# Ledger of designs, part 147: peptides against a protein of PDB entry 2FGR

Target 1, 331 residues: chain A of PDB entry 2FGR
Amino acid sequence: SSVTLFGIVDTNVAYVNKDAAGDSRYGLGTSGASTSRLGLRGTEDLGGGLKAGFWLEGEIFGDDGNASGFNFKRRSTVSLSGNFGEVRLGRDLVPTSQKLTSYDLFSATGIGPFMGFRNWAAGQGADDNGIRANNLISYYTPNFGGFNAGFGYAFDEKQTIGTADSVGRYIGGYVAYDNGPLSASLGLAQQKTAVGGLATDRDEITLGASYNFGVAKLSGLLQQTKFKRDIGGDIKTNSYMLGASAPVGGVGEVKLQYALYDQKAIDSKAHQITLGYVHNLSKRTALYGNLAFLKNKDASTLGLQAKGVYAGGVQAGESQTGVQVGIRHAF

## One batch from the design tools (peptide; made by RFdiffusion4, then SolubleMPNN)

Design b2_p18_1_s4 (from b2_p18_1, 10 letters changed)
Fold by OpenDDE base, seed 4:
Structure b2_p18_1_s4 (fold): chain B 331 residues (1-331), chain A 18 residues (1-18)
Amino acid sequence: as target 1 above (331 residues)
Amino acid sequence: SAAVAAQLAAQAAAEAAL
C-alpha cells in the first residue's frame, strides 16, 4: 500500500470595497487561487487489476491556523477501482460538481469562480450549494474513446427539517466527452432540502465545455438551478459563464472570466467579471492576483467570496470590487 | 418578491458566518 501526505497552503491579502453595510473589508484571506488543504491518500493493489483506495482531505485556514478545528469535510472516501472504473464511499464532491466545476478557470475558489453552484434559496441543508454530499456513493466510469460518466447517490439518513423528511438526499450524474483539446459535459442532479421548514427539491442542470487551442483555452458553463418549493413558487436561477485563459511567458497564466446570474425569483441579474494572473515561481509555489467586479442589478445582493475576509452579500443593486494578492504553495 | 429577496439576503448572511 502507499500513503501520500499532500496539501496546499494558499493565503492572500484581500480587499472588498463593500460589505452589507456599504463598508470596505480587508485583511488576510485564504484559498484565493486554490482551496488550502491537508490530505492523506493511498492505494493498495489487490491483484487482478483491482485497487483499494482512501482519500482524506480537509480545508486549511492559514489566517487563523484552523481555530475552528480540522476535519475531512472536503473528501473522506474509501474506494475500489479497476477496469470497471471507480466506486467511492464517503463524503466527496458530488459527481455533477466534480465534473462541471472543472470548467471554472478559477478552480471554484476565491473571488473569481463561477458562483452557480450555490444555495440560491434559503435552503436549510448543509450542502445546498450542490458541491458535496455526506453519505455519498459515487461511481465513475473509465474514459472510453473520450466518453465518460459519473453517478452518485447520497442517503438522507432520515434527516428532517420541519416537514421535510429527506434532507440531504442527492441523486445525480454527468455524461462527458473528453478527448484531446475538447471537453464537454452534461450534468443533472436533484437534492432534497428544506426552505422555511418545507420540503424543497434542488434541481440542477449544467452544461459545460472547454477547448484548449494551445495558445489559449476557452471554457463555458450554462446552468439552471431550481429550488422547487411546495409553497411560494420556484426559486430559479440561470447562470452563464464564459472564460478564457492563456499562458504568459512560460511561467504565468492570465485568466478572464465573465458570469451572469439571472435570478428569476427576484427578476434580478448579477454580472461578474474577473481578471486573474498566476505567476509560477516553481512547480509548487505561485504568486497570484485576482481582480473581480460584481455588479448587482435590482434586488440582487450577491457578494464576492473573499474567504477569511468577507464572503457575505451587499446591498441590493450595489456593485462590489474585490482584490486578492497571495501565495499558493503545494506540498 | 420581497420574501424571496429576504431569503437570499439571509442566505448571504449565513454564507458570511461560515
Scores: peptide ipSAE 0.006, ipTM 0.394, DockQ to the pose 0.013
Fold by OpenDDE base, seed 2:
Structure b2_p18_1_s4 (fold): chain B 331 residues (1-331), chain A 18 residues (1-18)
Amino acid sequence: as target 1 above (331 residues)
Amino acid sequence: SAAVAAQLAAQAAAEAAL
């Protein structure tokens, strides 16, 4: 069996013009173009077209040297794969997030990404953003003439918060068509959580599509997240994204992405627009810059995710501008 | 190398025990 060490170190200088007090924040941040990570992976050929695999991956914080420690919370899986597809056991991206975040031109990272995969309801579960799950079993099909799918189930293991007794249970999946320049997907998920110590269902539906014209790529997302509460009514958010990317001079990529977050429980919208540029110095090293503008309306308090500098909210109805300039290195 | 993998696994095990 071969073991491969791999990783990314991504560190930036970041600025945001407003925090929760209305003050500016600036400093050294992490993970502006890709999440910094360290991982181990390997495969074993078992014969007959069957393979075993493992994957262990944790986040790196280059600004503080991992002062809070290191863990494999990004992924910790064992797998079997073959002509039937792949079965995975362990903590991972849930199938819905793994597929539907692939339409985000900012790779679900830094100040520019689609922020729809969020805990919209102050859910008390550890993964109420719908991105990952503990105790996860996942299955991924092969690609059949463009058609592919993924399914997942996470055990709650009788985790209790307040009166909620099934916290952390996930069921979900996607269907997709991936052929040549076209990608399209539908994802559905339900997660059990608690809000105010009461049982709550987090329902999610997401549509994604992209088309690569060669000279440019277009990408879009439509999402509804609904926290169904027994008391106080549903907390619903409709999120929309449209993005474009284009190659520049054979070594660069420019990205422009717009998102709208229609937060129904507070009758409030937020608008995000991000301009990004990546300059490849090599296949492994890139320089990047991101410029993001977030406009909150009414009671909306969303903030840009300048990890390592400021990732909190702003005052209700306030606008935030963010900048990141950094280096990404892959090994 | 197997040595780096073992050292990272030992660090991860020590941090999971805290």
Scores: peptide ipSAE 0.000, ipTM 0.300, DockQ to the pose 0.044
Fold by OpenDDE base, seed 5:
Structure b2_p18_1_s4 (fold): chain B 331 residues (1-331), chain A 18 residues (1-18)
Amino acid sequence: as target 1 above (331 residues)
Amino acid sequence: SAAVAAQLAAQAAAEAAL
């Protein structure tokens, strides 16, 4: 059996030029290039190609020292793996987010990421962003000549919010082709939640693809998120992303990503463009900088996620500029 | 199998990126 302690401490200086009041915010933020974390993991060989595993991982907030406490809400799984693939029991990334966020060149963190995995409808469920689930069973296939899949089911455990009696139930999965420079995936998920105390289905469909040309990588996402409400009609968002990255001088990476969020329920669009640079000082330590611009149109109020500084919205139709400069250290 | 190990490594790498 093995036990490995691992983590990332990623802390930055961040600035956004507007908050909800129109004021600037600045300070120390966390998780600008990668989510800061502390984890324990291990495996046991059970023979015959079967392995047991555990994974316990929590978020670290380097700016405040985890003032709100520490937990294993990032992942808390026990697993069996072998020639059949892997079965996981416990809180984790849902299979759809685990696969489809891999096309985000900003790693679903900081001010640059694809923000499609969001609670678009003021859903009252704890994980209405479609990223993780409690009470999750997941299965991941082996890779078969590039083809792979993942499936998950999360129990609601009769969690009730208002009249909704199945809150937190998740069912979803992806199919993918991962072969050499090419990756492509289709993800489908449904999560039961509540909006205004009423039962709501969060449906998600996501298509992702990337190709690594060696000199550059292209990546793209197409997503629809739909909160199906019995009363008040559906809240639908179509999200689009296109990104490029390139290695610089063997030690750096430059990233450029554009996203469009077409928020159908408010007939409003938001445009995000992010330029990022990572400079590897070592295999474990990097400096990084991100510059993001978010343009809201009409009734759109989206804000950049400068975690630890400001992650709220802005006034309707307002634009926001964000900067992060930080250190990432992995151990 | 090498394929399972590669997949688990890719999953762990993807999880490490989030």
Scores: peptide ipSAE 0.012, ipTM 0.315, DockQ to the pose 0.053
Fold by OpenDDE base, seed 3:
Order: C-alpha cells, then sequence, then structure tokens
Structure b2_p18_1_s4 (fold): chain B 331 residues (1-331), chain A 18 residues (1-18)
C-alpha cells in the first residue's frame, strides 16, 4: 500500500477595477493558476490486476489560513480499479466536469477560466454549477484505441427544497477520443435542483476538443446549459470558448483564451478575454500573471472570479478588468 | 420577469473555482 500527502499553495495579489458598486477591489487572493489544496491519496494492490484506492482532498485558502475550516469537499472517494477501468464512490468532480474542464487552458481556476460550468439560474442546490456532486458513483473506462468514457450517478437522498423532492440527483457522462495530439469529448448531464422553491432540471451538453501542434495547443468548448422550470420559462445559456497556449523559452507558457456567454433568458452576452503567463522556477514552483477583460452587454452582470478578493458580479452592461500575479507551489 | 431576476441574482453571486 502507499499513502501520499500532496498539495498546492497558490496565492496572488489580485485587482479588479469594478465591483457591484463600480468600485475597485484589490488584495491577497488564492488559487489564480491552480486551486490551492491539501490531499491524501493512496493505493493498495489487491492482486490479479485489482487495486483499491482512496483520495481525500480539500481546498486551502492561503490568504486567511482556512478561517472557515477545512474539509474534503474537493474529493472524498474510495475506488476499485483494474483492467475494467475505475469505479469511484464519494464526492468528486462529476464525469462531465472532470473531462470537459480539461479543455480549459486556465485549469478552471482564477480570473481566466471558462465560466460555462455555472449556476446560471440561482439554483438552490449546493452544486448547481455542474462541477461536483455528493453521493456520487462514477465509472471511468480504460482508454481503448483512443476511445474512453465516464459515467456518474448521484443520489438525491430525498433532499427537498420547496416543492422539489429530488434535489442533488445527478446523471451524466461523456464519450471521448484521446489519441496523441488530439482530444475530443461530448458530455451530457442532468441535475435536479430547485429555483424559487420549484423543481428544476439543469440540463447540460458540452463539446470539447484540443489539438497539440507541439509549438502551440488549440482548445475549444461549446456548451449549452438549460435550467428547465415549470414556471417562468427556461433559463438557457450558450457558452463558447477558444484558446491557444504555447511554450516560451522551455520554462514558460503563454495562454490566450476567449469565451462568449450568450445568456438567452436576459438576451445578453458577455465576452471574456484572458492573457496568462506561467514561469516555472522549478518543477514545483511557478510565478504567474493573468490579465482578464470581461465585457458585459445589456443586462449581463458577470464578474471575474478573483477568489479571496472579489468574485461577485458587476453592474448590468459594465466591463471588468482583472489582474492576478502570484506564486504557485506544489508539494 | 422571474427568469430575468433569477438569472441576475445568479450572476451577482460569487462562484467557487474548481
Amino acid sequence: as target 1 above (331 residues)
Amino acid sequence: SAAVAAQLAAQAAAEAAL
């Protein structure tokens, strides 16, 4: 058996030029290049190609020292793996999020990421962003000739909000082709939640692809989220992303990513452009900088996620500029 | 509309990164 302690401490100085009042915010933030974390993981060889595994991972907030406490809400799984693939029991990334966020060149964190995996409808469920689930069973296939898949089901455990009686139920999965420089995936998910105390289905479809040309990588996402409500009509968002990354001088990486969020329920678009740079001081330590611009149109109020400084919205139709400069250390 | 209000409220809320 093995047990590994691991983590990331990522802390930055962050600035945003506008909050919900139109004022600037600045300070010490967290998780600008990678989510800060502490974890334990291990495996046991059971013989015959069967392995047991565990994974316990929680978020670290380096700016306040985890003032609200520590938990394993990032992942808390036990698993069996072998030639059949991997079965996981416990809170984790849902299969759709786990696969399709891999096309985000900003690692689904900081001010630069694709923000499509979002609670677009003030859903009252704990995980209405479609990222993780409690009470999750997941299965991941082996890679067979490039083809792979993942499936998940989360139990609602009779969670009720208003008239909704199945809150937190998830069903979803992806199919993918991963071969050499090419990756492509299609994900489908449904999560049951509540909006305004009424039963709501969060439907999600996501297509992702990337190609590594060696000198540069291109990546893209196409997503539709739809909160289907009995009253008030559907809340639909179409999200698009295109990004490029390139190695710089053998020790750096530059990233450029564009995203568009077409928010149909308010007939409003938001445009995000992010430039990022990572400088590797070692295999474990990096400096980074992110510059993001978010243009809201019409009734759109999206804000950049400068975690630990400001992650709220802005006034309708306002643009926000964000900067993060930080240190990432892995252990 | 209730849909617009709900979406605006969702946009104003902070979200956790992965």
Scores: peptide ipSAE 0.013, ipTM 0.418, DockQ to the pose 0.014; fails the geometry check

Design b2_p18_2_s1 (from b2_p18_2, 5 letters changed)
Fold by OpenDDE base, seed 1:
Structure b2_p18_2_s1 (fold): chain B 331 residues (1-331), chain A 18 residues (1-18)
Amino acid sequence: as target 1 above (331 residues)
Amino acid sequence: STEFLFGVPDEELDEFLK
């Protein structure tokens, strides 16, 4: 059996030119290239092709030394695996986010990532962004000639908010084809939540694909998120992403990604474009820089996620520019 | 016996950094 201590420390200097008051924010931020984390994981061979596993992982905030505390909210699972695949018990990425965020060239963090996995409707559930779930059981298949799948169910445990009585229930999964340079996936999920104290379903459908040409990689996402409310109508967002990355000089990587968020309930769009560069000083240490532009139209108030500096919204119809320059170290 | 290891292996780094 084995136990491994692992982590990432990613800290940056960040700037955004506008907050909710129209003022600039700048300072020391975290997780600009990869999410900073500390974890323990391990495996035990049980014989006959069966293995036990565990994974405990929490986020690290290097700017304040985790002043709000440390927990294992990123992942806290025990598992069994074998020729049948893997079963996991505990808080984790839900299968849909685990697979479909893999197409994000900015690793679902910093000012450049795809922001489609979001609470678009002021949902009152803790995980209404569709990324993780409590009380989760997940199953992942092996890869059969490229074909693979994942499924998950999270228990609501009769959690209530207002008149909603199934808050936190998740059901979802994906099917995928991963073979050589090609990856393609379809994900479907439903979560039970509350908006304004009333029962609401968060439905999500996501398509993702990527192709590695060797000299460059292309990646794309198509997503619809719909908060179905009994009163007040549906809150629907269509999100689109297209990105490209390429190696530079054997030690660097350049990334360019565009996203569109069509927020139907407010008839407003937001456009995000991000240029990123990573310079590898070693296999484990990198310098990086991100430059992002977010254009809100009409009633849109989206903000770039400069974690540790400013991650709030802006005034309706305002544009925001963000910069991050930092160090990432993995151990 | 349990072996205690430090760090993610080099071969897993690309997936780990995502």
Scores: peptide ipSAE 0.485, ipTM 0.938, DockQ to the pose 0.894
Fold by OpenDDE base, seed 4:
Structure b2_p18_2_s1 (fold): chain B 331 residues (1-331), chain A 18 residues (1-18)
Amino acid sequence: as target 1 above (331 residues)
Amino acid sequence: STEFLFGVPDEELDEFLK
């Protein structure tokens, strides 16, 4: 059996030119290239091709030394794996987010990532962004000739908010084809939540694909989220992403990603474009810079997620520019 | 016995950074 201690410390200097008041914010932020984390994982060979595993992982906030504490909210699983694949018990990425966020060239963090995995409707559930779930059982197939899949179910445990009595229930999964330079996936999920104290279904469909041409990689996402409310009508967002990355020499990577968020309930669009560069000082240490521009139209109030500095919205119809420059170290 | 390891192996690093 083995136990591994691992982590990432990613800290940056960040700037955004507008907050909700129209003022600039700047300071020391975290997780601009990869989410900072500390974890323990382990495996035990049980024989016959069966293995037990565990994974405990929490976020690190290097700017304040985890002043609010440390937890294992990123992942806290026990698992069995073998020729049949892997079964996981515990809080984790839901299968849909685990697979479909892999097409985000900005690793679902910082000011450049695809922001489609979001609480678009003021959902009152803790995980209404569709990224993780408590009380989760997940199953992941092996890869057979490129084909693979993942499925998950999270128990609501009769959690109530207002009159909603199934908050936190998740059911979802993906099918994928991963072979050589090609990856393509389709994900479907439904999560039970509450909006305004009323039961609401968060339905999500996501299509992702990427192709690695060697000299460059292209990646794309198409997503629809729909908060289905009994009263007040559906809150629907169509999100689109297209990104490209390319190695620069032997030590760098440049990334360019565009996203469009078509927020149907407010008939408003937001456009995000991000340029990123990573400079590898070693296999484990990198310098990075991100430059992002977010243009809100009409009633849209989206903000760039400069974690540790400013992650709130802006005034309706306002644009926001963000910069991050930082160091990432992995151990 | 349990083996204690420190750090993600180089072979897993690319996936780990995601």
Scores: peptide ipSAE 0.489, ipTM 0.939, DockQ to the pose 0.891
Fold by OpenDDE base, seed 3:
Structure b2_p18_2_s1 (fold): chain B 331 residues (1-331), chain A 18 residues (1-18)
Amino acid sequence: as target 1 above (331 residues)
Amino acid sequence: STEFLFGVPDEELDEFLK
């Protein structure tokens, strides 16, 4: 058997030109290229191709030394794997986010990521962004000539908010084709939550694809998120992403990504464009820079996620520019 | 016996950084 201690420390200097008051924010932030984390994982060969595993992982906040504490909210699983695939028990990425965020060239972190996996409706559930779930059982198939799938179910355990019951229940999965330079996936999920103390279903459909040409990679996402409310109508967002990346001189990578968030309930769009560069000083240490521009139209108030500096919204119809320059170290 | 390892192997690093 084995136990591995691992982690990432990613810290940056970040700037955004506007907060909710129209003022600039700047300081030391975290997780600009990769999410900072500390984890333990292990495996045990049980014979006959069967393995037991565990994974415990929490987020690190290098700017304040985890002043609010440390937990394993990123992942806390025990698993069995073999020729049948893998079964996981415990808090984890839900299958839909685990697969479909892989098409985000900014690794679902910093100021440049696809922000479609979001709580669009002031949902009161703990994981209404559709990224992770408590009380989760997941199953992942092997790869069958490129075809693979993942499925998950999370128990609500009769959690209530206001008059809403079954809060936190998740059911979802994806089907995918991964073969050489090509990846394509379709994900479907439904999560039960509450909005304004009333029962609400969060429905999500996501299509992703990428192709690696060797000299460059193209990636795309199409997503619809719908918070179905009995009163007040549905809150629907259509999100689109297109990105490209290319290696630079054998020591770096440049990334360019565009996203559009069409927020139907407020008839407002937001446009995001991000340029990123990673410079590898070694296999484990990199310098990076991100430059992001977010243009809100009409009633849209989206903000860039400069974690540790400012991750709130802006005034309606305002644009926000963000910069991150940092160091990432992986161990 | 349990083997104690420190760090993600180089071959897993690209996936780990995601």
Scores: peptide ipSAE 0.492, ipTM 0.939, DockQ to the pose 0.888
Fold by OpenDDE base, seed 5:
Structure b2_p18_2_s1 (fold): chain B 331 residues (1-331), chain A 18 residues (1-18)
Amino acid sequence: as target 1 above (331 residues)
Amino acid sequence: STEFLFGVPDEELDEFLK
């Protein structure tokens, strides 16, 4: 049996030129290139190709030393794996987010990531961004000639909000083809939640694909999220992403990513473009910089996620510029 | 016996950083 202590500490100086009041914010932020984390994981070989595993992982906030505490909300799983694949029990990334966020060249963190996995409707559930779930059972297949899949179900445990029951129930999965330079996936998910104290289904469909040309990688996402409300109509967002990355000089990586968020309920679009650079000082330590532009149109109020500095919205129709410069260390 | 390891192996770093 083994137990591994691991983690990432990623801290940056961040700036955004506008907050909700139109004022600039700047300071020390976290998780600009990769999410800062501390974890323990382990495996036990049970023989015959069967393994037991555990994984405990929590987010680190280097700017304040985890002033609000530490937990294992990133992942807290026990698993069995073998020729059949892997079964996981516990809080984790839901299968859809685990697979489909892999096409985000900014690793679902910092000011540059694809923001489609979001609570678009002021959903009252704790995980209405569709990223993780409590009480989750997940199954992942092996890779068979490129084909693989994942499926998950999260128990609601009769959680209620207002008149909504079954809050937190998740069902979802993906099918994928991963072979050499090519990756492509389709994900479907439904989560029970509440909006305004009323039962709401969060439906999500996501298509992702990437191709590594060696000299550059292209990646794309197409997503539709619908908060289906019995009263007031659906809150629908169509999100699109296209990105490219390329190695630079053997020690660096440049990333460029564009995203469009078409927020149908408010008939408003937001455009995000991000340029990122990572400079590897070693295999484990990197310097990085991100420059992001978010253009809100009409009633859109989206803000860049400069975690630890400012992650709120802006005034309707306002644009926001964000910068992060930081250090990432992995151990 | 349990083996205690410290740090993600170099071979896993690329996936770990995502």
Scores: peptide ipSAE 0.488, ipTM 0.938, DockQ to the pose 0.879

